# Peptides against a protein of PDB entry 6GMG, part 114

Target 1, 331 residues: chain A of PDB entry 6GMG
Amino acid sequence: DSDDRVTPPAEPLDRMPDPYRPSYGRAETVVNNYIRKWQQVYSHRDGRKQQMTEEQREWLSYGCVGVTWVNSGQYPTNRLAFASFDEDRFKNELKNGRPRSGETRAEFEGRVAKESFDEEKGFQRAREVASVMNRALENAHDESAYLDNLKKELANGNDALRNEDARSPFYSALRNTPSFKERNGGNHDPSRMKAVIYSKHFWSGQDRSSSADKRKYGDPDAFRPAPGTGLVDMSRDRNIPRSPTSPGEGFVNFDYGWFGAQTEADADKTVWTHGNHYHAPNGSLGAMHVYESKFRNWSEGYSDFDRGAYVITFIPKSWNTAPDKVKQGWP

## One batch from the design tools (peptide; made by RFdiffusion4, then SolubleMPNN)

Design b2_p8_3_s2 (from b2_p8_3, 4 letters changed)
Fold by OpenDDE base, seed 3:
Structure b2_p8_3_s2 (fold): chain B 331 residues (1-331), chain A 8 residues (1-8)
Amino acid sequence: as target 1 above (331 residues)
Amino acid sequence: IDTRYVYS
């Protein structure tokens, strides 16, 4: 229940952040202090530092999704999502493996499916596609030129995405991005936009018509990437949390991590920014905290989730919410 | 909406 959610107050534009708290490879701070960092580092529009607006602070206050929301400029739609799944590993483990002591068959299958996803390869696929898209954007001054460039790039690389329908999320993502159409954003000019990446963790067992076991232990067949493209059909993700397996147990609906457009080649050195919960300084949950995690820490996820997707969206190049280099913590 | 509390 988000009834206790509060929009954090404005921070003076020139106020420097307090030091972040390091913890097991992460840097952590309260949301108010993140706003200070954001204003110093990420707020720039056309090179000019900006105070986080009330609207942006309100978006941020929603927790992990709020971090992605404020930096991407829109609530995540998750339409253009990628993952990597080892089908052979999955089949072999199901055939030759066995449930652990006390593990049900359904629990075993759910676990094997979860373990058959490769987060690093999924992330790499998203980065690969984002790079292709960025090359297609850079000299395109209308959508038609962008699409032509994109098709050419895909053909050159013999990428299966070249076979996607023109109405697919892959080809329609740019024109469906609000900031692309904004006068102070892309202004309908693809060359003014760049591809960015965020990640979503969620639960596979969301089909209410399926067995209770799938809702408790995961649906092994759900949210797998398409072969060749790596695209994940996210249409059935309704933000439904994992069902409890024991009395008193509860799970949350999702986690979001913001990557942006970092150029660090080593995935393990990339920084992912995310929040713990909605901001409720006067409620039971308390103030929202923001974490800057390395890929290892982010991709580990939580037991609440058995799927991870890496999503591509777009922001104007004039925004500095997705710089090529992200520093963990402060200073 | 994120309603969890994560410790690090």
Scores: peptide ipSAE 0.062, ipTM 0.825, DockQ to the pose 0.287
Fold by OpenDDE base, seed 4:
Structure b2_p8_3_s2 (fold): chain B 331 residues (1-331), chain A 8 residues (1-8)
Amino acid sequence: as target 1 above (331 residues)
Amino acid sequence: IDTRYVYS
């Protein structure tokens, strides 16, 4: 529901941002000020600073997903998603652990499943795959060359992704990227594109045909990564929020965090950009705020969600929405 | 659409 959503106004191209402020270990600012930063730092096309267009401001106004939307150039499809799940830990904890005081069996199982996911390992897997893809893109001037390079890279690394079907999101992701086909984007030249990463937090218990307990406490079997590849089938993610466990309780449908293509080797030092809600300056929610969080702040998530996926997509190298280094806050 | 409010 976004009935009171408002598109932020245009900001002058040369207007500098106001200083960000600390917020629980994050750098935080209002959306209008983020637009100012974005124009100074991330807006460049072919080295030229650009004013955020009305369309881009509209995208951004949708909240956390808007940050990823404006920087990736498309609404997230989440098809090429990775995660890490410790099956042995899960089985062992279910067998040898016990519910906490007042915790139902379903709640216990849901919690154990959630805790069996490793956000950091999921992120590392996505970065690993993105690196392979970038090497495959580097000297490929058509899709066929890219796919050949990709298969060779995977074979050299003995990566299980080499066994994926040609129709898999892994192999089809590039051709399904609108900016790849754009004249001022990739122009059908893979070497003009680069892999980027964003993250989605969401709820596992989305199946309306399942038990109420799964909808309230999570579905332990849902949205697990495939062994070897780390790929998560996201087809059943319909942006359905967690069901309330008590009267008056409510949960949100998702959270998105933008990473891009940072080269910082230490995961803990990487910066993730996300929003709190859609922009409603005249509504009950208020103005949208944008947060730049370190990985530990992002990956902590909220009780609204029990799954985290790290998704790969592509942007033109001519865009500066995914620089090698991201500086947290302003200045 | 994210409707969560995070206090800053």
Scores: peptide ipSAE 0.057, ipTM 0.820, DockQ to the pose 0.246
Fold by OpenDDE base, seed 1:
Structure b2_p8_3_s2 (fold): chain B 331 residues (1-331), chain A 8 residues (1-8)
Amino acid sequence: as target 1 above (331 residues)
Amino acid sequence: IDTRYVYS
């Protein structure tokens, strides 16, 4: 029950974090302590440390999505999403493989589809595109200049994204970013913005008109990336969880992980920040915890989800919510 | 929006 959600209290600006706790290769802490770290490390606007506002603390209190929300400055729209899918692996496994003992055909196909996604390649594609966008932003002082630069960059790289429609989320993402239009943000100047990345895990079998098997075991054809571009159509993601396969079984709707704009070239060494659930210190769920996970820990996901997407959005360069280097835990 | 309840 979301009614149990509580906004974490303010933390003094000079309050240093307590040490994080190790948890299965991750660093874990309670949300209040993350706020302390956030204020020391990520809160800076124009180089000045800031106290997390009540509004930001409220955003954060929503759990995994809250971490991405507070750091990106807006609720995730997930429109510019990338993934990588091995079509040959999928076809070959369906043809030559067989269901495991006790596994239904639908369960087998769903599992094979899930395993045909490559999280690392999906992440790499998003980073590649973000890099192209950042180059296009660098010297552009209006949207027209940005779009021209972007097309030139794509042409130089022979990237299939150059063929996307002008209405595509790829080209419209910047102008649809609230912070781009804010006076203290981008102020309509692309060169004041930078591309950032977050990830979403979700369930493929969300179509109510499809078979029950697809809702239980996944829809092998859903949310695949387009060839060449890697773009995923996220329009049919309505945050519907996996259907239970046995009595008493239940699944959650999504998970979000914040990456930002880390420059670490080795994907395995990148840090992903995410929350477990909304903050309910007086409720059954308890206090919200924040995790800082390495890529392997993040990309493993949960049985609740069979899809992962890597999403690009934008933040002002004056924000420090997406630094070049992210250190796991504290100290 | 509801999220998962796990410690992992």
Scores: peptide ipSAE 0.059, ipTM 0.821, DockQ to the pose 0.253
Fold by OpenDDE base, seed 5:
Structure b2_p8_3_s2 (fold): chain B 331 residues (1-331), chain A 8 residues (1-8)
Amino acid sequence: as target 1 above (331 residues)
Amino acid sequence: IDTRYVYS
């Protein structure tokens, strides 16, 4: 499947990027040029610019997941995921709506479920939670202090997350972050860490024991957020793509978009960084391209996917992979 | 592993 994957070569640390190409509201460039930008803008550790390592370049070469991987410092586990689902809209549309011409009942239900998710509200929920976590991290020098702060913040806001189990992904996410434990990372000091956000698009119909229709058109009941918390159980996401609906049709397993920790209050003005496919410059797929998209472009997704989740993880504050402001493209 | 193409 990825036999043609190639790790992009190293780029000189002082090499400036070529201009990005505008495309449908996005800024686009080849992966090699993104590495140049990354080194100039996002590579800083403790204020010092870094060359992207061979390991990081290898991670990046995997495509969309590679962008999130290199910037978060770990392969996405997707355990702390949020979304927003309008149950009333879903029920109403199922009751009062009707399939389009040529649309099957299963296809109709799958589409209605997809459209009942609110990407903007899901994103806002993740940002809200990340903000709470950041406040809890700020003055906490051990995990116990962080957890106490977090509980207090949630209580003050009457947030349903306060009722989550101590072993839930919500409370265990920090201690399960490798960079938190690293000496040159968090060094087990929560105040050295900050919450960051990325997004995953994936297919709902992944249950092999379900009907073929659900695998082809979506499972309306799968991967819904829990009421009150907005948490999505991602345990059943195994990167299984949508099943073909016609001969020769094929779908991709997932898409990832990196947001980080931007402070732009207007969701529409936030920038999301993502890749198209693994880097195969000598193969049929060609070179990997990286896109910096506005939220509208990112959240639109593709027909390959009917779910979007907004995931929280953590990185050291000393990293500059998640700056407050992200500029689209180059220069 | 991502093998998608850009649609639009």
Scores: peptide ipSAE 0.062, ipTM 0.825, DockQ to the pose 0.277

Design b2_p8_3_s3 (from b2_p8_3, 3 letters changed)
Fold by OpenDDE base, seed 2:
Structure b2_p8_3_s3 (fold): chain B 331 residues (1-331), chain A 8 residues (1-8)
Amino acid sequence: as target 1 above (331 residues)
Amino acid sequence: VDTRYYYS
């Protein structure tokens, strides 16, 4: 019940964070302490440290999505999403594999589909595209120049994204970014923006017109990336959680992880920032905690979800919410 | 606004 949600109080700008705590290979802290770290490390606008505003604290208080929200500057739209799916593996396992003992056919197919996604390759595809976009942004001072640069880059790389419609999320993402249009943001200058990445975990079986089995065990055909581009049609993701398979069982609707624009070449060494739940210090859920996880920890996900997408959006270069190097924990 | 409530 979101009625227990509380906006964390303001933290003094000069207050240093308390040490993070280790948690299953992750660094963990309470949301108030994350705000302290955020102000010291990520809050900078044009190189100047800023106190997290009440609005930003309110965004953050919503949990995992709040972390991405406050760092990206907008509620996630998830329109420009990438994944990697091994079709051959999927077909082979369906053909030659068999359900486990007690596993239904639907459960088997759902599991096989889930296992056929490659999180690392999906992440790498997003990074590849983000790099292309960043090159296109570099010297473009209007959207037209940016788009021309993109098309040229894609043509040079023989990338299937070159065939996307002009109205597609790929080409429209920049113009639809609020911070791009803000005077203190991009100010309509693409060269002032950079591509950033976050990830969403969610459930495939969201179609209410489909079978109950798909809602319980996953829809093997849902949210697959398009061949060549790696784009995932996220239009049918409506934050519907997995259906319970037993009485009393419940699942959550999504998880979000913030990557930003780290330059670490080894995916396994990248840091992903995410939250557990909305901030309810006086409620049953308790205070919100923020986790800084390595890719392995993030990509592992939960049984609540059978899909992962890596999403590209944009932030002003003047923001420091997506630095090239992210240090896990504190100090 | 939709949100994640807990870990399963």
Scores: peptide ipSAE 0.075, ipTM 0.821, DockQ to the pose 0.349; fails the geometry check
Fold by OpenDDE base, seed 3:
Structure b2_p8_3_s3 (fold): chain B 331 residues (1-331), chain A 8 residues (1-8)
Amino acid sequence: as target 1 above (331 residues)
Amino acid sequence: VDTRYYYS
């Protein structure tokens, strides 16, 4: 719950950020200072800086999801998600591997499944697909043209996504994007939109009808990408946290990281922006902090989560929330 | 709704 959540106050448009501070290989600042940076760097609409609106500040105040929310323009739906899973490694390790000392069979299987995901390859797949989508968007002035371009691109690359149903999140994602339909956004013109990427960390063991072991140690079969496409069915992700394994232990529900549309070819040099928790300056959690992490720091995740997904959505090209280059920290 | 707390 977020009963203590507070919307950060407005920051003057001309106010420059205070320097970020290093934090365990990341750049860290309080949410108010991030708003200042956002206004200077990411707020541009049609090339003009904008003050973060009250609505946007309210979105941001929700924490890690708020960072993705304010930059993507909508609450994450997570429908178009990608990951990479090494099934051969998983099967081999289950067959030939052994539980560690004190590790239960369920814990072993959950760990092996988690370790069989390749975050870098998952991210690469999302970037590949986003690139294909962007090529399909660039000269398409209606959805039909976009879809035709997309099919052609996929056919040229012999991509398994070409076999997806027309109602698949892959093909319906654009039409279901609110900013695509807005007059000041895409205005129903695909060429005015671009694909962007964010990431979500979450727990696999969310099925309340499954065994307690799966809820505690993970469900090895849950949220795997489909072979060939890399698509992850996110329909069963209900933001349910990992179950405690000992008295007093607790886990959080999810983590979100914003990547946008950076063009840096080296994944390790990409910057991911995320928050620690909802903004509660007068509550027990305290003020929200925003972190800008390199991929290594982001992809490490936490023990709270055993799944990572890389999600594609769309924003208007007139927005500057997803620039080709992101600098870590300030200045 | 984000109920996370940062780990460090």
Scores: peptide ipSAE 0.065, ipTM 0.815, DockQ to the pose 0.315; fails the geometry check
Fold by OpenDDE base, seed 4:
Structure b2_p8_3_s3 (fold): chain B 331 residues (1-331), chain A 8 residues (1-8)
Amino acid sequence: as target 1 above (331 residues)
Amino acid sequence: VDTRYYYS
């Protein structure tokens, strides 16, 4: 229920942010202060600082998804998603492990499945693929050239993605990106675009036709990456939250974290930007806050979620929403 | 819509 959602007011273009608040390895601030930082650091189009538009402020006001929305330029579609799942670990733990005291079998299986995902390896796979895509984009001036380059790159690396269907989200992602087609964006020129990454946390037990146990404790078989490619079929993600396991308990539907195109090789030093909830300064939830978290803080997630995916999309190179280096907090 | 209220 977002009835109390409010669009943050405009901030003067030259207003500098107040210092962020450090908390448990992350930097935190109220949404209006993030807008100030965004205008100083990330707003640049063709090298010129821009005031965040009313439309962009409205996007941002939706919370965690709003951060990814405003920086990627579109609402997340999550079509090109990657993860890493240790099938052997999963099977071995189910076979040789046992439920904890008071843990049901379904709860045990759900937990084991969750723990069999490796967030760092999933992130690494997405970065690997994004790098391949960026090389394919570099000198391609039409989509056909991009696709040819991409196939060549994949062949050279013996990557299983080379076997994906032409209609796969992997090959169709660029053409389905609105900013690619915009005159002031890509203008249908792949070489004007770059691959960027964001992450989504969500619940596996979303199938309403499945057992209540799966909805409460997770579906061990849902949203696993395909072997070789690492691709996750996100088509069944309908933003349905985890079912309560006790009276009065409630869970939220998703979390989004923005990474962009940072070049920091050490995953632990990468910065992820995300929000807590939609902006409701006069409502029960209160004002929206924005967090800039290190990977350790982001990947930890919440009990609301048992899946994490790392998604690739594209933005124009003329945008500065995905710089090579992201500085945590302010100053 | 995200309705979480986690604060740092």
Scores: peptide ipSAE 0.063, ipTM 0.817, DockQ to the pose 0.251
Fold by OpenDDE base, seed 1:
Structure b2_p8_3_s3 (fold): chain B 331 residues (1-331), chain A 8 residues (1-8)
Amino acid sequence: as target 1 above (331 residues)
Amino acid sequence: VDTRYYYS
C-alpha cells in the first residue's frame, strides 16, 4: 500500500547535489538529492542535460524499482533474465553436507540451493549477451537486419541462444521496447539503441500450491537458469515475499538494482543504484533514500531473497542514463 | 526493496 506516496518536487536544473553519506560501503542520499545528481549526470538527451519530468519523478518515487524505471524508461518486465547455477555443487552438498544444528531438511536444501547460484557468473553472462546484442545493433537499421546480425554472432560463438524461438524474450525484447518505437528514441532503428542491464532479487518459494516449507525456506528447483543459455523463466515471479518462519518476522517482495552499461571489466568495481522504499516524507516510512553500491554489496542481497536475476533491456543511445563510467556518490 | 513496505 502506497497511499502516502508523494512525488518528489522538481529540482532546479543547475542545482548541484549535496555530498552523499557513506553507509556500509555504499553511498547514500535522499531522493531529492539523487534527482539533483541525476540531472547533472544522467539526464542528458542528445548531449543536453534535462530537468527530471514530473512523470519521471513519479516513477522514481516508487523506491528500488523506481530507480530502474526512471533510468530504463519503462517499468521492468523482467522477461530477458539470466543467472548461473552450479548443479554439481548443489548435488554434492546435498549428498555430503549436513543440516546445521536446529536446521530442518527443507531449510538446509533451500540454503544449499541459494548458495549454488553464482551471482558473478550470472552477471557476466548477462554482460556477455548484452555485448553480443550491442554488436548486432551497431549497423542494423531495421529489425530484420538486427535479428540476422544477432543470429550470425551467436552462431560464430556457438552460443545456445541461437536455438531460441523467434518469439522468445531473447529475440522479441527489442521490438517490445517502447523507446525503440519512439521518434525521439530509436525511431525503429536498432542502431540507435543499446542493451542495458539491471538486477532483481526475489523469493523462490512463491508457489502457493507447494509445501509450506518451500514458502518458508525456498524452492530448490525454482527459477533455475536453462543449461547453455542461462535464461531464467521469470513467468512465475509474482512478487510474493518469503513466508515468515517465526512470529513477528516479515519479508519484502523484491529489490531492484540499476547497472546500465558500465564498461568496467572488474565486476567488483561496478556500481549498482537502488532505493529503499517508496517516497513518504510525511508518512511513517519517511523519505526515500537512494543507494549506490558496489557489486559485492548489491549481490549479497538480503535474507528476504534467495534468487538473483540479471535482466537485459534497451534504451536509446541518446540517453545518458547508462554511461560507460559510473561514479559512486558525490562528489 | 519492496515498493510498499519499509526495509531497513
Scores: peptide ipSAE 0.066, ipTM 0.822, DockQ to the pose 0.328

